# Ledger of designs, part 9: peptides against a protein of PDB entry 1EBD

Target 1, 138 residues: chain A of PDB entry 1EBD
Amino acid sequence: KASYEGKVAAEAIAGHPSAVDYVAIPAVVFSDPECASVGYFEQQAKDEGIDVIAAKFPFAANGRALALNDTDGFLKLVVRKEDGVIIGAQIIGPNASDMIAELGLAIEAGMTAEDIALTIHAHPTLGEIAMEAAEVAL

## One batch from the design tools (peptide; made by RFdiffusion4, then SolubleMPNN)

Design b2_p23_2_s3 (from b2_p23_2, 7 letters changed)
Fold by OpenDDE base, seed 3:
Structure b2_p23_2_s3 (fold): chain B 138 residues (1-138), chain A 23 residues (1-23)
Amino acid sequence: as target 1 above (138 residues)
Amino acid sequence: SAREKARAELLALRKAAEAKKAA
């Protein structure tokens, strides 16, 4: 958030009155396990009157996580029921800090859970968990 | 496009939420 705000301010100072306004600003905690979030949390969406599906998939069911013996945590997608659009995502687990980028991109592009579910992810990878969670939301 | 409309709606929701916090 601070980096984004700084960029917008710099563009304004440079004489650019309009800047790209981003929908999804990621937050990361580099703990063990790592924690990452982008967009709405489930409860935040509900508090604002948005009807959502919270699709959760555990790393314990991911092949790469099993091979790495690092299976703590999960990925959660927050999906608007009306049209399947992804409005938030949370990851607690291995490589969460990097994996959140795919979901940030999806939110910025206005993508649905179906878009991710129909995207081929390499096997075996931690990234497959995004596809699995998307399938849960269908 | 449908995607552009969805993105615009999400941006509006964020701004509305920020306005509530500032009030």
Scores: peptide ipSAE 0.165, ipTM 0.689, DockQ to the pose 0.799
Fold by OpenDDE base, seed 5:
Structure b2_p23_2_s3 (fold): chain B 138 residues (1-138), chain A 23 residues (1-23)
Amino acid sequence: as target 1 above (138 residues)
Amino acid sequence: SAREKARAELLALRKAAEAKKAA
């Protein structure tokens, strides 16, 4: 967010058009475990009257996380119930800061949970957790 | 397309939410 805002400001100062608006701007906290978020939180969506499915999948059930002995946390997808469009995601756990990018892309592109569920993720990887959570949302 | 429509809707929702926070 800070980098994005800085870029927009720099472009404006330079006399160039401002950067295009993005739907999904990630937020990351480099704690242990890492925390990352993009788009709506479940409660935010509910407060705005959006009917959502919150699909959560724990790292404790992810093969790569188990192999790394780093299984704290979970991934949560916030999916609009009407059409399955992903409107938010939160990750608490290993590599959350990098893994959020896939979900940011998905949200920015207007993808559905089914799109993620039907995307093959390498096995075994932490990234599979996104696919698993998407399957829960179906 | 459906995806373009979804993206536009999400952008509108984000801006609306930001406006609410600023109010």
Scores: peptide ipSAE 0.173, ipTM 0.708, DockQ to the pose 0.846
Fold by OpenDDE base, seed 4:
Parts: sequence; C-alpha cells; structure tokens
Structure b2_p23_2_s3 (fold): chain B 138 residues (1-138), chain A 23 residues (1-23)
Amino acid sequence: as target 1 above (138 residues)
Amino acid sequence: SAREKARAELLALRKAAEAKKAA
C-alpha cells in the first residue's frame, strides 16, 4: 500500500493520471508465523450485509507444511455465497507473505472459488492450501 | 463480462466501506 501510494504520488507530480483503483490491497506482517490478508475479513463482510462462506483449511493438513514441520496456522477464503466470488483471504502460516499474491490476483480479477479449485497447483507445495480452501467453499 | 462485473462490484463495495469508515 505504501509503495502504491508513493507511485501514485510520483505520477501526480509528473502530471500523469492517477493510478487505477485496485480492488484489493494486501497487508502483510512478517511475524512467525507470517500473517497476510487481502480483501474482506469474514466479520467485515457480515457487518456490511454480505452473505459469505468462510472456508478455512489448516496447514496441518498440507503435505508440504508437514514435510517442513511448519504446520501452524491456516488459510481462510471469504467467498460471497451468491456467486462464489472471492472477496477476501487471510493466511497465517508459512510463506503467507508470498502466498497472498495468488489470492490478491484472484480477488482483483473477480475470480470465484471454483476458479482456484480448478487451477492445478504443484504438488507438494504450500500453495495447494489455496486450492483446498477453495474446494471447501464450493 | 461476469468477471468485469464482479470486479466493479467489489471496487464499489470497497469504496463504500471506506466511506463508512471515514464517516
């Protein structure tokens, strides 16, 4: 966000049009475990009257996480029930800071949980957890 | 397209939420 805002400011100074509005801007905390979020939290969506599915999948059930002995946390997808559109995602766990990018892309592109569920993820990887969570949301 | 519509809707929702937060 800060980098984005800096770019927008620079463009404004240069007399360029403002940057395109983004649907979802990620937030990352490089803690141990890492925390990352993009879009709506479940409660935020509910507070705004959006009927959502919160699909949660634990790293403890992810093969790569098990192999790495780093199984703390989970991935949560916040999916609008009406049409399956992903409106938010949260990750607490290994490589959350990088993994959030896939979900940010999905949200920015207006993708559904089905889109992720039908995307082949390399095996075994931490990233498979996104697919697993998406399947839960179906 | 459905995707474009979804994106536009999400953007609108975000802006509305930000407005509420600022109010």
Scores: peptide ipSAE 0.184, ipTM 0.720, DockQ to the pose 0.855
Fold by OpenDDE base, seed 1:
Structure b2_p23_2_s3 (fold): chain B 138 residues (1-138), chain A 23 residues (1-23)
Amino acid sequence: as target 1 above (138 residues)
Amino acid sequence: SAREKARAELLALRKAAEAKKAA
């Protein structure tokens, strides 16, 4: 966020067009395990009256995580029930700080859980967990 | 498109939430 804001400011000074407003700004904590979030938390959505599905999938069930012996945590997708649109995601686990970007992209583009579920992820990868969570949301 | 509409809705929700936080 800070980096982006700085970039926008610099570009504005340089006479560039205004930057696009982003729907979702990621937040990352480089702890062990890493924590990353983008968009709505489940409770936030509920508090705002949004009917959501919280689809959770554990790293303990992810092949790559098992191979890395790093299986703590999970990925959670927050999906609006009305249309299946992803409105939030949280990752606690290996490579969460990088993996959150895919979900940020999905949210920014207004994608649905089905979109991710139908996206082939390489096997075995940590990223498959996003697909697995998306399938849970279907 | 459906995606554009969804994105616009999410942006509106975010802005509304931030406004509420700032209030």
Scores: peptide ipSAE 0.161, ipTM 0.686, DockQ to the pose 0.858

Design b2_p23_8_s1
Fold by OpenDDE base, seed 4:
Structure b2_p23_8_s1 (fold): chain B 138 residues (1-138), chain A 23 residues (1-23)
Amino acid sequence: as target 1 above (138 residues)
Amino acid sequence: SALDELRAKAAARGRRPGLVRAP
């Protein structure tokens, strides 16, 4: 957040009209397990009248998480039902702080759950959970 | 607002950038 606000301020000083959309800025808590979020939470989307699919996939079903014996938590995609566009993502679990970047990119690019579901993720990885959650949203 | 206008322009391009610039 603060770094993006700094970029907006720098651009304004440079004569470039810009603004920051705080919805697209990730939030991370380096707890155990880690927590990361970008875009809408399911309830926030509902409160704004957005009809959403909350696609959740547990780390307990992820092959890499099982191999690491670190299976706590889940990934949740918040997907707009009308067009399948990803508008939010939450991760609680191993490597959440880094894994959120993929989903941040997806949201900023206006990608759909299908775009993620059709993206080949390396096997076995924690990142496959994004693909699995995207498949749940289809 | 200026932010809303920038968001609308970004949405029209199929993007939701955290840092939005006027064209």
Scores: peptide ipSAE 0.018, ipTM 0.436, DockQ to the pose 0.124
Fold by OpenDDE base, seed 2:
Structure b2_p23_8_s1 (fold): chain B 138 residues (1-138), chain A 23 residues (1-23)
Amino acid sequence: as target 1 above (138 residues)
Amino acid sequence: SALDELRAKAAARGRRPGLVRAP
């Protein structure tokens, strides 16, 4: 957030028309388990009148999480029903602070749940949970 | 708003970047 606000401020000083869009900025809490979020929460989307699918997949069903004996939490995708576009993601679990970056990229690129579901993730990894949650959204 | 206009321009390019710029 702070580094991003610094970039917007620098552009304003340079006379370029720019604006701050906080929806795509990740938020991370380095707790145990870690918590990360980017884009819309399900309720925020509903409050704005966006019809969404909330696709949730648990770390307890992920092969890497099982092998690490660290299976607390889940990944949630918030997907717009009209076109399948990913508009938000939340992760509670191991490596959430790093895993949120893939989903931040997906949101910024306007990717769909299908785009993530059809992307091959390395096996076994915690990252596969993003693919699994995307498959739930189809 | 200025932000809404910038968001609309970004969406027309198939993107929604956090740092939104007018073309």
Scores: peptide ipSAE 0.018, ipTM 0.447, DockQ to the pose 0.126
Fold by OpenDDE base, seed 5:
Structure b2_p23_8_s1 (fold): chain B 138 residues (1-138), chain A 23 residues (1-23)
Amino acid sequence: as target 1 above (138 residues)
Amino acid sequence: SALDELRAKAAARGRRPGLVRAP
């Protein structure tokens, strides 16, 4: 957040127009397990009257997480029901701080749960959990 | 504004229009 805000400010000072979307900026807590979020939480979307699917998949069902003996937590996708567009994501678990970047890209690009579900992820990886959660949202 | 034009270009690419800057 602070680094991104600093970049936008520097660009504005240089005469380049810039805008900040705080919904698209990830929030990360480097705890054990790590916590990461981007876009809407499920309750925030509901409070704004957005009809959403909250698709959740546990790291305990991920082959790489099992192999690492690090299976605490889950990934959650917040998907708009009308069109399947991903509007938020939360990760609690291994490598959450890095894994949130894919989902931030997906949200910023207006991708659907189907787009993620149909994207081949390397096997076995922690990143497959995004694909698995997207499949739950279909 | 120049910023509104950038937002419109972002939207035309399928992006959310809130995260934009000049190249």
Scores: peptide ipSAE 0.022, ipTM 0.464, DockQ to the pose 0.130
Fold by OpenDDE base, seed 3:
Structure b2_p23_8_s1 (fold): chain B 138 residues (1-138), chain A 23 residues (1-23)
Amino acid sequence: as target 1 above (138 residues)
Amino acid sequence: SALDELRAKAAARGRRPGLVRAP
């Protein structure tokens, strides 16, 4: 939040029209398990009248998480039903703080759940869980 | 508002940037 507000303020001082959109700003808590979020929460989207699919996939079904014996938590995609566009993501689990960056990029680029589902992820990785959650949203 | 106009222009480009700029 603060870094984007600072960039917008600097551009305004320079005479460039700019503003902050808070949708793509990540939040991370470095707990065990880690927690990360970007964009809309499911309830926040519903409160704004956006019809959404909440696609959830557990780390207990991820091959790398099993090999690491670190299977607590899940990834959730918040997908707009009208067009399949990803508008939010939440991760509770291993490496959530780094894994949220892919989903932040997807939201910033206006990508769909199909775009993520059709992207090949390296095997076996924790990152495959994004592809699996995207497939649930189809 | 100025923010609404910038958001509308960003949406028309098929993107949702955290830092929104006029075209």
Scores: peptide ipSAE 0.018, ipTM 0.454, DockQ to the pose 0.123

Design b2_p23_8_s3
Fold by OpenDDE base, seed 5:
Structure b2_p23_8_s3 (fold): chain B 138 residues (1-138), chain A 23 residues (1-23)
Amino acid sequence: as target 1 above (138 residues)
Amino acid sequence: SALEALRALAAARGRRPGLVRAP
């Protein structure tokens, strides 16, 4: 947030009109395991009357997590049922602090679970868990 | 507003960037 707002301010000072227009702000806790979130939690969406799919995939089923011997936790996508649009994501596990950035991009772009499921991720990587969770939402 | 004009420009470009610039 602060760094991003600083870029907009710097561009305005430089005579380039810019505005802040974000939908999703990432939140990270650098614990062990790491925790990251962007957009809606499942319960927040439900409390607002949004019908959602909560697609969850465990790191215990991820080939890279197994190779690292770090398999605790999961990725969860919060997907709006009406149109398949990703409106939130949560990660608890290895590299969660960095992996949340892809899902922040997906939410800002208005991507669907299908868009992520059809995106080729390198094998084996921790990032494949986003693709696997997206496939669960289909 | 300036923000509304930039949002309209971003939408017309088929994108939803967090950082929006005037042309």
Scores: peptide ipSAE 0.020, ipTM 0.391, DockQ to the pose 0.071; fails the geometry check
Fold by OpenDDE base, seed 2:
Structure b2_p23_8_s3 (fold): chain B 138 residues (1-138), chain A 23 residues (1-23)
Amino acid sequence: as target 1 above (138 residues)
Amino acid sequence: SALEALRALAAARGRRPGLVRAP
């Protein structure tokens, strides 16, 4: 948050009209398990009248998480039903703090669940859970 | 609306992450 506000301030000083976009700002809690979020929560989208699908995939079904014996939690994608655009993501589980960056990029780029589902992730990785959750959203 | 804002953001390429540029 503060770093993005600093970038907006720098652009304002440079004479470029800009505003802070809070949709793609990640929030991370370095707990055990880690928690990360970017964009909309499912309830926030519903409260704003956005029709969404919430696609959830558990770490207990991920081959890398099983191999690490660290299977607590899940990834959730919040996908707009009208066009399949990803508008939010939440991760509770191993490496959530780093894994949220891919989903932040997807939201910033205006990517769909199909775009992620069709992206090959390396096997076995924790990152495959994003592909699996995107496939659930189709 | 939030939906219109999200559509506009998805269409906008070349912005910095976490920034919206005024047109």
Scores: peptide ipSAE 0.009, ipTM 0.367, DockQ to the pose 0.084
Fold by OpenDDE base, seed 4:
Structure b2_p23_8_s3 (fold): chain B 138 residues (1-138), chain A 23 residues (1-23)
Amino acid sequence: as target 1 above (138 residues)
Amino acid sequence: SALEALRALAAARGRRPGLVRAP
């Protein structure tokens, strides 16, 4: 957040039009397990009257997480029902702090759950959980 | 395959996956 706001301010000083979208700014807690979020939480979307699907996939079902013996947590996609657009994501689990960047990109780009589900993730990786959660949202 | 089924679903919805959208 602060680094991004500083970048936007620098662009404004340089005479470039810039805007800050706070919805797509990731929040990370470097705990064990790590926690990361970008965009809407399910409840925030509901409180704003957005009809959403909360697609959740557990790390306990991820092949790489099993191989690492680190299966705590889940990925959750918050998907707008009307068009399948991803409006938020939360990750609790291994490598959540880095994995949230894919989902931040997806939100910024206006991607749908179908876009992620149709993206080939390397096997076996923790990142496959994004694809699996996207398939749940279809 | 599961991927082929998803591609067929996307096609049936008139949608292309990824960043590039038809104009």
Scores: peptide ipSAE 0.009, ipTM 0.395, DockQ to the pose 0.061
Fold by OpenDDE base, seed 3:
Structure b2_p23_8_s3 (fold): chain B 138 residues (1-138), chain A 23 residues (1-23)
Amino acid sequence: as target 1 above (138 residues)
Amino acid sequence: SALEALRALAAARGRRPGLVRAP
């Protein structure tokens, strides 16, 4: 957050129009398991009157997580139901702090769950869980 | 609000945010 706000301030000082996007700013807790979030939580979207699909996939069903013996937690996508646009994501589990970056990019680009589901992820990887959660939202 | 910040950012970038795309 603070680093991004610093960039926005630098752009404004340089005479460029800029604003802070608080929806695309990730939050990370380096616990065991790690926790990461970007965009809307499911309840925040509902409180704003957005009809959402909460698509959840567990690390216990991910081939790389099984091979690492680190299967606690899940990935959740918060998808706007009217058009399939991803508006939020949460990860609790292995490598959540780095994996949230893909989902932050997807939200900033205005991508759909279909865009992630149709993106080929390397096998076997923890990153495949984003594709699997996107398929649940279809 | 977060949505107002997204609208302002989209205007500054000359684009539409995903949250306010026309159907």
Scores: peptide ipSAE 0.008, ipTM 0.371, DockQ to the pose 0.106

## One batch from the design tools (peptide; made by RFdiffusion4, then SolubleMPNN)

Design b2_p24_4_s2
Fold by OpenDDE base, seed 1:
Structure b2_p24_4_s2 (fold): chain B 138 residues (1-138), chain A 24 residues (1-24)
Amino acid sequence: as target 1 above (138 residues)
Amino acid sequence: MREEARRRLRERAAERAPFRAERF
């Protein structure tokens, strides 16, 4: 957040067209387990009157997480019901800090849960959990 | 600007939907 706001401010001071969009700015906490978020939380979307699906998949069902003995937590997608567009994501678990970047890209691109579900993820990887959570939203 | 870029990406994704349906 702060580094991106600083870049936007510098670009604006330089007279370049720049805009801050807070929807796709990731937030990360380097705890154990790691926590990452981008876009809306389910409750924030509901408070704004957005009808959402909260699709959740646990790391306990991910083949790579099992192989690592690091199965705590989950991935959650916040999907707008009207059009299947991903408007938020939260990850609690292994490599959440890096894995949130895929979901940040998906939100910025206006991708749907189907777009992620139809994207081949390598097997076995932690990243497959994004595909699995997207399939839950279908 | 960003909403228009997102709209254009969604339109391109929809144009690719037939090729995804042939793969599954």
Scores: peptide ipSAE 0.022, ipTM 0.471, DockQ to the pose 0.054
Fold by OpenDDE base, seed 5:
Structure b2_p24_4_s2 (fold): chain B 138 residues (1-138), chain A 24 residues (1-24)
Amino acid sequence: as target 1 above (138 residues)
Amino acid sequence: MREEARRRLRERAAERAPFRAERF
């Protein structure tokens, strides 16, 4: 957040048109388990009148999380029902701080749940949970 | 600026949709 706001401020001072869009700014809490979020929470989308699917997949069902003995938490995708576009994601669990970057990219690119579900993830990885949650949203 | 960059990303994603549709 602050680093990106600093860049936007520097661009504005340099006379370049720049705008801050807070929707795609990741938020991370380096707790145990880690917490990460990007875009809309399910309730925020509903409060704005966006009809959403909240697709949730648990780390307890992820092969890499099982192999690491770190299975607490889940990934949640917030998917707009009208077009399947991913508008938010939340991760609580192993490597959430790094894994949120894939979903931040997906939101910035205007990707759908189908786009993630059709992306080949390496097996077994924690990253597969994004694919599994995307499949739940279909 | 950012909205126009997102639009161009979505357009490029849509141009890739045939490769996704051929998978089903």
Scores: peptide ipSAE 0.023, ipTM 0.520, DockQ to the pose 0.060
Fold by OpenDDE base, seed 2:
Parts: structure tokens; C-alpha cells; sequence
Structure b2_p24_4_s2 (fold): chain B 138 residues (1-138), chain A 24 residues (1-24)
């Protein structure tokens, strides 16, 4: 957030077209487990009248998380029901700070849960949890 | 919606099967 806002401010001062899009700005807490969020929370979307699917997948069901003996937490996708577009994600678990980047890209690109579910993730990785959560949204 | 999304997923997966086979 702050680094991105600083870049947008610098670009605006330089006379370049620059805007702050808050839709895909990640928020990270480097706790144990890590917490990351991008876009809408499920309740925020509902409060705005957006009909959403909240798809949740636990780290305990991921082969890499099991191999690391670090299985606490989950990934949640917030998916708009009308078109399947990903509008938010929350991650609590190992490497949540890095895993959120894929979902930030997906939101910025207007990708659907189907696009993530069809993306080949390396096996075994924590990144596969995003694919599994996207399949739950289907 | 869910069943239709799963259908489209399978259709797109079948269309991408040649591209997946060339990657491995």
C-alpha cells in the first residue's frame, strides 16, 4: 500500500497519468501464521449489495503444507456470482504474503475462478491452494 | 451455475489438452 501510493504520487508529480486503484492493493501482516488480503472481504461485498461466493480451502488439505508440517489456516476467495470474477481473497497460513500476489494479479486482470482453476500450478506447492479454492467456487 | 461452470471447465480443459501435452 504505502509504496504503491508513493509511486502513484511520484508519477502524478511527474505529470504521468496515474491513479490509485484500491481494488487489488494487498495488505499483509507478517505474523505466524502470516495474514494477507486483497480486494473485497465477503462481508464488504455483501454490504455493497454484491452477491458473492466465498470459497474456502484449508492448508491442511495441501500436500506442500503437510510436507512442511505447517497446515494452519486457509485461503478464501470472494467471487462475484453473476460472472465468476474474483473480487477478493484472504489467506491465513505459511507464505500468505507471497501467495496473495497471484490473486492480486487475478483481480487486476478481471480473471474468473475458472481461469485460476484451469491454471497449472507446480506440484507440490502452497500455490495449489489458490487453484483448489477456485475449484470450490465452481 | 456450479454445474455449468464445471462443464465449461471440462470443455476448456479438453481444448487445452494439446497445449498441456506439449508442456510435459
Amino acid sequence: as target 1 above (138 residues)
Amino acid sequence: MREEARRRLRERAAERAPFRAERF
Scores: peptide ipSAE 0.024, ipTM 0.561, DockQ to the pose 0.037
Fold by OpenDDE base, seed 4:
Structure b2_p24_4_s2 (fold): chain B 138 residues (1-138), chain A 24 residues (1-24)
Amino acid sequence: as target 1 above (138 residues)
Amino acid sequence: MREEARRRLRERAAERAPFRAERF
């Protein structure tokens, strides 16, 4: 957010057409385990009257997390039930701060849980959990 | 939508199945 708004302000000062246009802003807490979020929480979507699927996959079922002996937490996708569009994501666990960027891209691009589920993720990786959570949403 | 997505996922999973069997 702040770095993006700073870029937009610099472009505006330079006389370039620029706008703050974003659908989702990532939020990260560098705790142990790390916490990351982008877009809607499940409750926020419900409070706005959006019918959602909350698809959750645990790091305890991720092959890379098992190999690292760091299996605490989960990834959650918040998927709009009507069309399967990803409208939010939360990650609690290893590398959550970096892994949230894929899901930020998916939300900004209007991608579905199917688009993520059908994307080949490298195996074994922590990032593969996004594909597994997307499969749960189908 | 979901059942067609699941069908496409199963088809792509079947195409990848030979490469998963080499990991055991």
Scores: peptide ipSAE 0.022, ipTM 0.481, DockQ to the pose 0.028

Design b2_p24_4_s3
Fold by OpenDDE base, seed 4:
Structure b2_p24_4_s3 (fold): chain B 138 residues (1-138), chain A 24 residues (1-24)
Amino acid sequence: as target 1 above (138 residues)
Amino acid sequence: ARAAALAQLRERAAKAAPNRAKRF
């Protein structure tokens, strides 16, 4: 039930045209699991002709998520292949609503997957999933 | 393990550094 509702919520967020001239407007749905998005979806980037890497890391592999017994979902980074710049992120899972802010900052600052991968996150945290997803994009 | 992984990431980041100049 929850996995289907989270997928539908992520698809609903994907369908909103960005009507405002900001690169990274966050969208959040306070479902169980939470859904958050900022910047490009993978399909939006492809539709604009941007060659992207979609780097995905599951909460089931995150040490904090395991300790919380809340391992549903994943983080996805949308990374431009040309220069490794993060252009979008989606989170379905625990604390997605708060965790999206780090990725919003990374997008607005023009950061790369390497910048996130080289950022030390506290252990164990849910936020380490951003680092792990960035490592997948390298 | 972590120190070796970080060294590899730093090497990758250094190779990607020319692409960073395209942001300015």
Scores: peptide ipSAE 0.017, ipTM 0.479, DockQ to the pose 0.060
Fold by OpenDDE base, seed 1:
Structure b2_p24_4_s3 (fold): chain B 138 residues (1-138), chain A 24 residues (1-24)
Amino acid sequence: as target 1 above (138 residues)
Amino acid sequence: ARAAALAQLRERAAKAAPNRAKRF
Protein backbone atom coordinates (compact mmCIF):
# COMPACT_ATOMS: atom_id res chain seq x y z
CA LYS B 1 0.00 0.00 0.00
CA ALA B 2 2.27 2.85 1.19
CA SER B 3 5.03 1.98 -1.33
CA TYR B 4 2.53 1.90 -4.21
CA GLU B 5 0.89 5.16 -3.09
CA GLY B 6 4.37 6.71 -2.91
CA LYS B 7 5.10 5.63 -6.52
CA VAL B 8 1.77 7.09 -7.73
CA ALA B 9 2.59 10.35 -5.94
CA ALA B 10 6.09 10.46 -7.48
CA GLU B 11 4.67 9.81 -10.97
CA ALA B 12 2.06 12.56 -10.48
CA ILE B 13 4.79 15.02 -9.36
CA ALA B 14 6.78 14.07 -12.48
CA GLY B 15 3.73 15.01 -14.63
CA HIS B 16 2.78 11.43 -15.55
CA PRO B 17 -0.91 10.47 -15.36
CA SER B 18 -1.09 8.04 -12.45
CA ALA B 19 -3.82 7.03 -10.01
CA VAL B 20 -4.19 4.71 -7.02
CA ASP B 21 -5.96 1.78 -8.70
CA TYR B 22 -5.89 -1.37 -6.56
CA VAL B 23 -8.50 -3.69 -5.02
CA ALA B 24 -6.16 -6.00 -3.10
CA ILE B 25 -4.36 -4.56 -0.07
CA PRO B 26 -2.28 -7.30 1.58
CA ALA B 27 -2.11 -7.55 5.37
CA VAL B 28 0.62 -9.68 6.98
CA VAL B 29 1.46 -10.74 10.53
CA PHE B 30 4.94 -12.27 10.85
CA SER B 31 3.96 -14.73 13.58
CA ASP B 32 4.70 -18.46 13.76
CA PRO B 33 2.72 -19.58 11.85
CA GLU B 34 2.59 -16.49 9.60
CA CYS B 35 -0.78 -14.92 8.81
CA ALA B 36 -1.63 -13.18 5.55
CA SER B 37 -4.81 -11.82 3.99
CA VAL B 38 -5.85 -10.03 0.81
CA GLY B 39 -9.27 -8.93 -0.47
CA TYR B 40 -12.47 -10.12 1.21
CA PHE B 41 -12.85 -12.32 4.21
CA GLU B 42 -15.71 -14.82 3.82
CA GLN B 43 -17.84 -13.07 6.44
CA GLN B 44 -17.22 -9.62 4.89
CA ALA B 45 -18.47 -10.92 1.54
CA LYS B 46 -21.55 -12.48 3.20
CA ASP B 47 -22.28 -9.24 5.12
CA GLU B 48 -22.23 -7.41 1.75
CA GLY B 49 -24.70 -9.96 0.29
CA ILE B 50 -22.10 -11.67 -1.95
CA ASP B 51 -22.70 -15.38 -2.36
CA VAL B 52 -19.28 -17.00 -1.93
CA ILE B 53 -17.50 -20.32 -1.81
CA ALA B 54 -14.89 -20.53 0.93
CA ALA B 55 -12.44 -23.05 -0.51
CA LYS B 56 -10.02 -24.25 2.18
CA PHE B 57 -6.99 -26.51 1.84
CA PRO B 58 -4.78 -27.53 4.81
CA PHE B 59 -0.96 -27.38 4.86
CA ALA B 60 -1.12 -30.85 6.47
CA ALA B 61 -2.00 -32.15 2.97
CA ASN B 62 0.79 -30.20 1.17
CA GLY B 63 3.87 -32.26 0.23
CA ARG B 64 6.34 -29.40 0.82
CA ALA B 65 4.81 -28.49 4.20
CA LEU B 66 5.13 -32.16 5.25
CA ALA B 67 8.78 -32.22 4.11
CA LEU B 68 9.44 -29.03 6.15
CA ASN B 69 7.60 -30.45 9.21
CA ASP B 70 5.56 -27.20 9.14
CA THR B 71 1.96 -28.26 8.51
CA ASP B 72 -0.02 -25.90 10.74
CA GLY B 73 -2.78 -23.89 9.13
CA PHE B 74 -4.40 -23.57 5.74
CA LEU B 75 -5.08 -21.50 2.66
CA LYS B 76 -8.62 -20.18 2.11
CA LEU B 77 -9.89 -18.75 -1.17
CA VAL B 78 -13.01 -16.58 -1.13
CA VAL B 79 -14.62 -17.18 -4.52
CA ARG B 80 -17.72 -15.43 -5.84
CA LYS B 81 -20.22 -18.14 -6.88
CA GLU B 82 -21.80 -16.25 -9.80
CA ASP B 83 -18.61 -16.23 -11.93
CA GLY B 84 -15.88 -18.07 -9.99
CA VAL B 85 -13.87 -14.82 -9.50
CA ILE B 86 -11.43 -14.81 -6.59
CA ILE B 87 -12.33 -11.87 -4.33
CA GLY B 88 -10.21 -12.72 -1.28
CA ALA B 89 -7.64 -15.05 0.22
CA GLN B 90 -6.30 -15.89 3.67
CA ILE B 91 -3.22 -17.94 4.53
CA ILE B 92 -2.15 -19.18 7.94
CA GLY B 93 1.01 -21.26 7.63
CA PRO B 94 4.55 -21.46 6.28
CA ASN B 95 5.63 -18.63 3.95
CA ALA B 96 2.14 -17.00 4.08
CA SER B 97 3.74 -13.51 3.89
CA ASP B 98 5.22 -14.20 0.42
CA MET B 99 2.56 -16.63 -0.88
CA ILE B 100 -0.18 -13.98 -0.49
CA ALA B 101 1.39 -12.05 -3.41
CA GLU B 102 0.28 -14.68 -5.98
CA LEU B 103 -3.29 -14.36 -4.72
CA GLY B 104 -3.07 -10.56 -4.65
CA LEU B 105 -2.06 -10.73 -8.33
CA ALA B 106 -4.94 -13.11 -9.10
CA ILE B 107 -7.48 -10.78 -7.43
CA GLU B 108 -6.04 -7.69 -9.18
CA ALA B 109 -6.21 -9.47 -12.55
CA GLY B 110 -9.84 -10.60 -11.94
CA MET B 111 -8.83 -14.27 -12.15
CA THR B 112 -11.13 -17.19 -11.37
CA ALA B 113 -10.53 -20.30 -9.30
CA GLU B 114 -10.23 -22.11 -12.67
CA ASP B 115 -7.35 -19.81 -13.72
CA ILE B 116 -5.41 -20.81 -10.57
CA ALA B 117 -6.38 -24.50 -10.80
CA LEU B 118 -5.06 -24.58 -14.40
CA THR B 119 -1.79 -22.81 -13.44
CA ILE B 120 1.07 -25.31 -13.19
CA HIS B 121 2.76 -25.10 -9.79
CA ALA B 122 6.15 -26.72 -9.22
CA HIS B 123 6.16 -29.97 -7.21
CA PRO B 124 6.74 -30.15 -4.30
CA THR B 125 6.13 -26.50 -3.28
CA LEU B 126 4.09 -24.61 -0.70
CA GLY B 127 2.56 -22.70 -3.65
CA GLU B 128 0.71 -25.86 -4.80
CA ILE B 129 -1.73 -25.20 -1.94
CA ALA B 130 -3.20 -22.30 -3.97
CA MET B 131 -3.93 -24.70 -6.84
CA GLU B 132 -5.40 -27.28 -4.45
CA ALA B 133 -7.67 -24.68 -2.83
CA ALA B 134 -8.74 -23.46 -6.28
CA GLU B 135 -9.69 -27.03 -7.26
CA VAL B 136 -11.88 -27.21 -4.11
CA ALA B 137 -13.74 -24.12 -5.41
CA LEU B 138 -14.67 -25.73 -8.81
CA ALA A 1 -18.36 -1.21 2.27
CA ARG A 2 -16.05 -2.33 -0.59
CA ALA A 3 -18.56 -1.51 -3.35
CA ALA A 4 -15.94 0.32 -5.46
CA ALA A 5 -13.48 -2.58 -5.09
CA LEU A 6 -16.21 -5.07 -6.09
CA ALA A 7 -17.11 -3.00 -9.17
CA GLN A 8 -13.42 -2.91 -10.14
CA LEU A 9 -13.12 -6.71 -9.70
CA ARG A 10 -16.13 -7.17 -12.02
CA GLU A 11 -14.63 -4.82 -14.62
CA ARG A 12 -11.27 -6.64 -14.54
CA ALA A 13 -13.01 -10.03 -14.71
CA ALA A 14 -14.97 -8.88 -17.79
CA LYS A 15 -11.73 -7.71 -19.48
CA ALA A 16 -10.04 -11.04 -18.72
CA ALA A 17 -12.99 -13.24 -19.87
CA PRO A 18 -12.01 -13.31 -23.62
CA ASN A 19 -8.54 -14.61 -22.70
CA ARG A 20 -9.99 -17.37 -20.46
CA ALA A 21 -12.26 -18.58 -23.27
CA LYS A 22 -9.09 -19.45 -25.27
CA ARG A 23 -7.90 -21.80 -22.46
CA PHE A 24 -11.14 -23.82 -22.24
Scores: peptide ipSAE 0.027, ipTM 0.548, DockQ to the pose 0.070; fails the geometry check
Fold by OpenDDE base, seed 2:
Structure b2_p24_4_s3 (fold): chain B 138 residues (1-138), chain A 24 residues (1-24)
Amino acid sequence: as target 1 above (138 residues)
Amino acid sequence: ARAAALAQLRERAAKAAPNRAKRF
């Protein structure tokens, strides 16, 4: 957030058209477990009248999380039901701070849950949980 | 197993494609 806002401010001072898109800006808490969020929360989308699918997959079902003995938490995708577009994601778990970047890219690119579900993730990785959560949203 | 799962996902993706927006 703050680093991106600093870039937008620098671009605006330079006379370039730039805007802060708060929807695609990640928020991270470097706790144990880490917490990360980008885009809509499920309740926020519902309060705005967006019909959503909330797909949740636990780290306890991820092969890399099991191998690391760090299985606390989950990934949640917030998917717009009309067109399958990903509008938000929340991660509580190992490496959430880095894993949120894929989902931020997906939201910014207007990707669907199907696009992530069809993306081959390396095995075994924590990143596979994004693919698994996307499959739950289908 | 994986080939059948991928075929189902591709069928779902093909059904979703006409409704895909550039952004939400």
Scores: peptide ipSAE 0.018, ipTM 0.493, DockQ to the pose 0.119
Fold by OpenDDE base, seed 5:
Structure b2_p24_4_s3 (fold): chain B 138 residues (1-138), chain A 24 residues (1-24)
Amino acid sequence: as target 1 above (138 residues)
Amino acid sequence: ARAAALAQLRERAAKAAPNRAKRF
């Protein structure tokens, strides 16, 4: 947020057309394990009357997490049931602070769980867990 | 190998086409 708004302000002062247009602000806690979130939590969506699927996949089932001996936590996708659009994501686990960026992009672009499930992730990677959670939402 | 990978990519892109069209 602050760094992005600062960039837009600097571009405007320099006479370049720029605007702040974003709906998904990431939040990160650099704990062990790391915690990251973007968009809706499952309960926030329900409280607003949005019918959602909460698709969860554990790091204990991820090949890279197993190879790193760091298997604590999970990825959760919050998917709008009407159209399959991703409206939120939460990660507790290894590299959550960097992995949230893919899901922030997916939310800002109005992507579906099917779009993530059909995206080829490298094997084995931690990022592959986003594809696995998207497959759970189908 | 490469021809099969390109065919698979095109098949996946065709399956995702209805959802992509809603975003453009």
Scores: peptide ipSAE 0.014, ipTM 0.411, DockQ to the pose 0.113

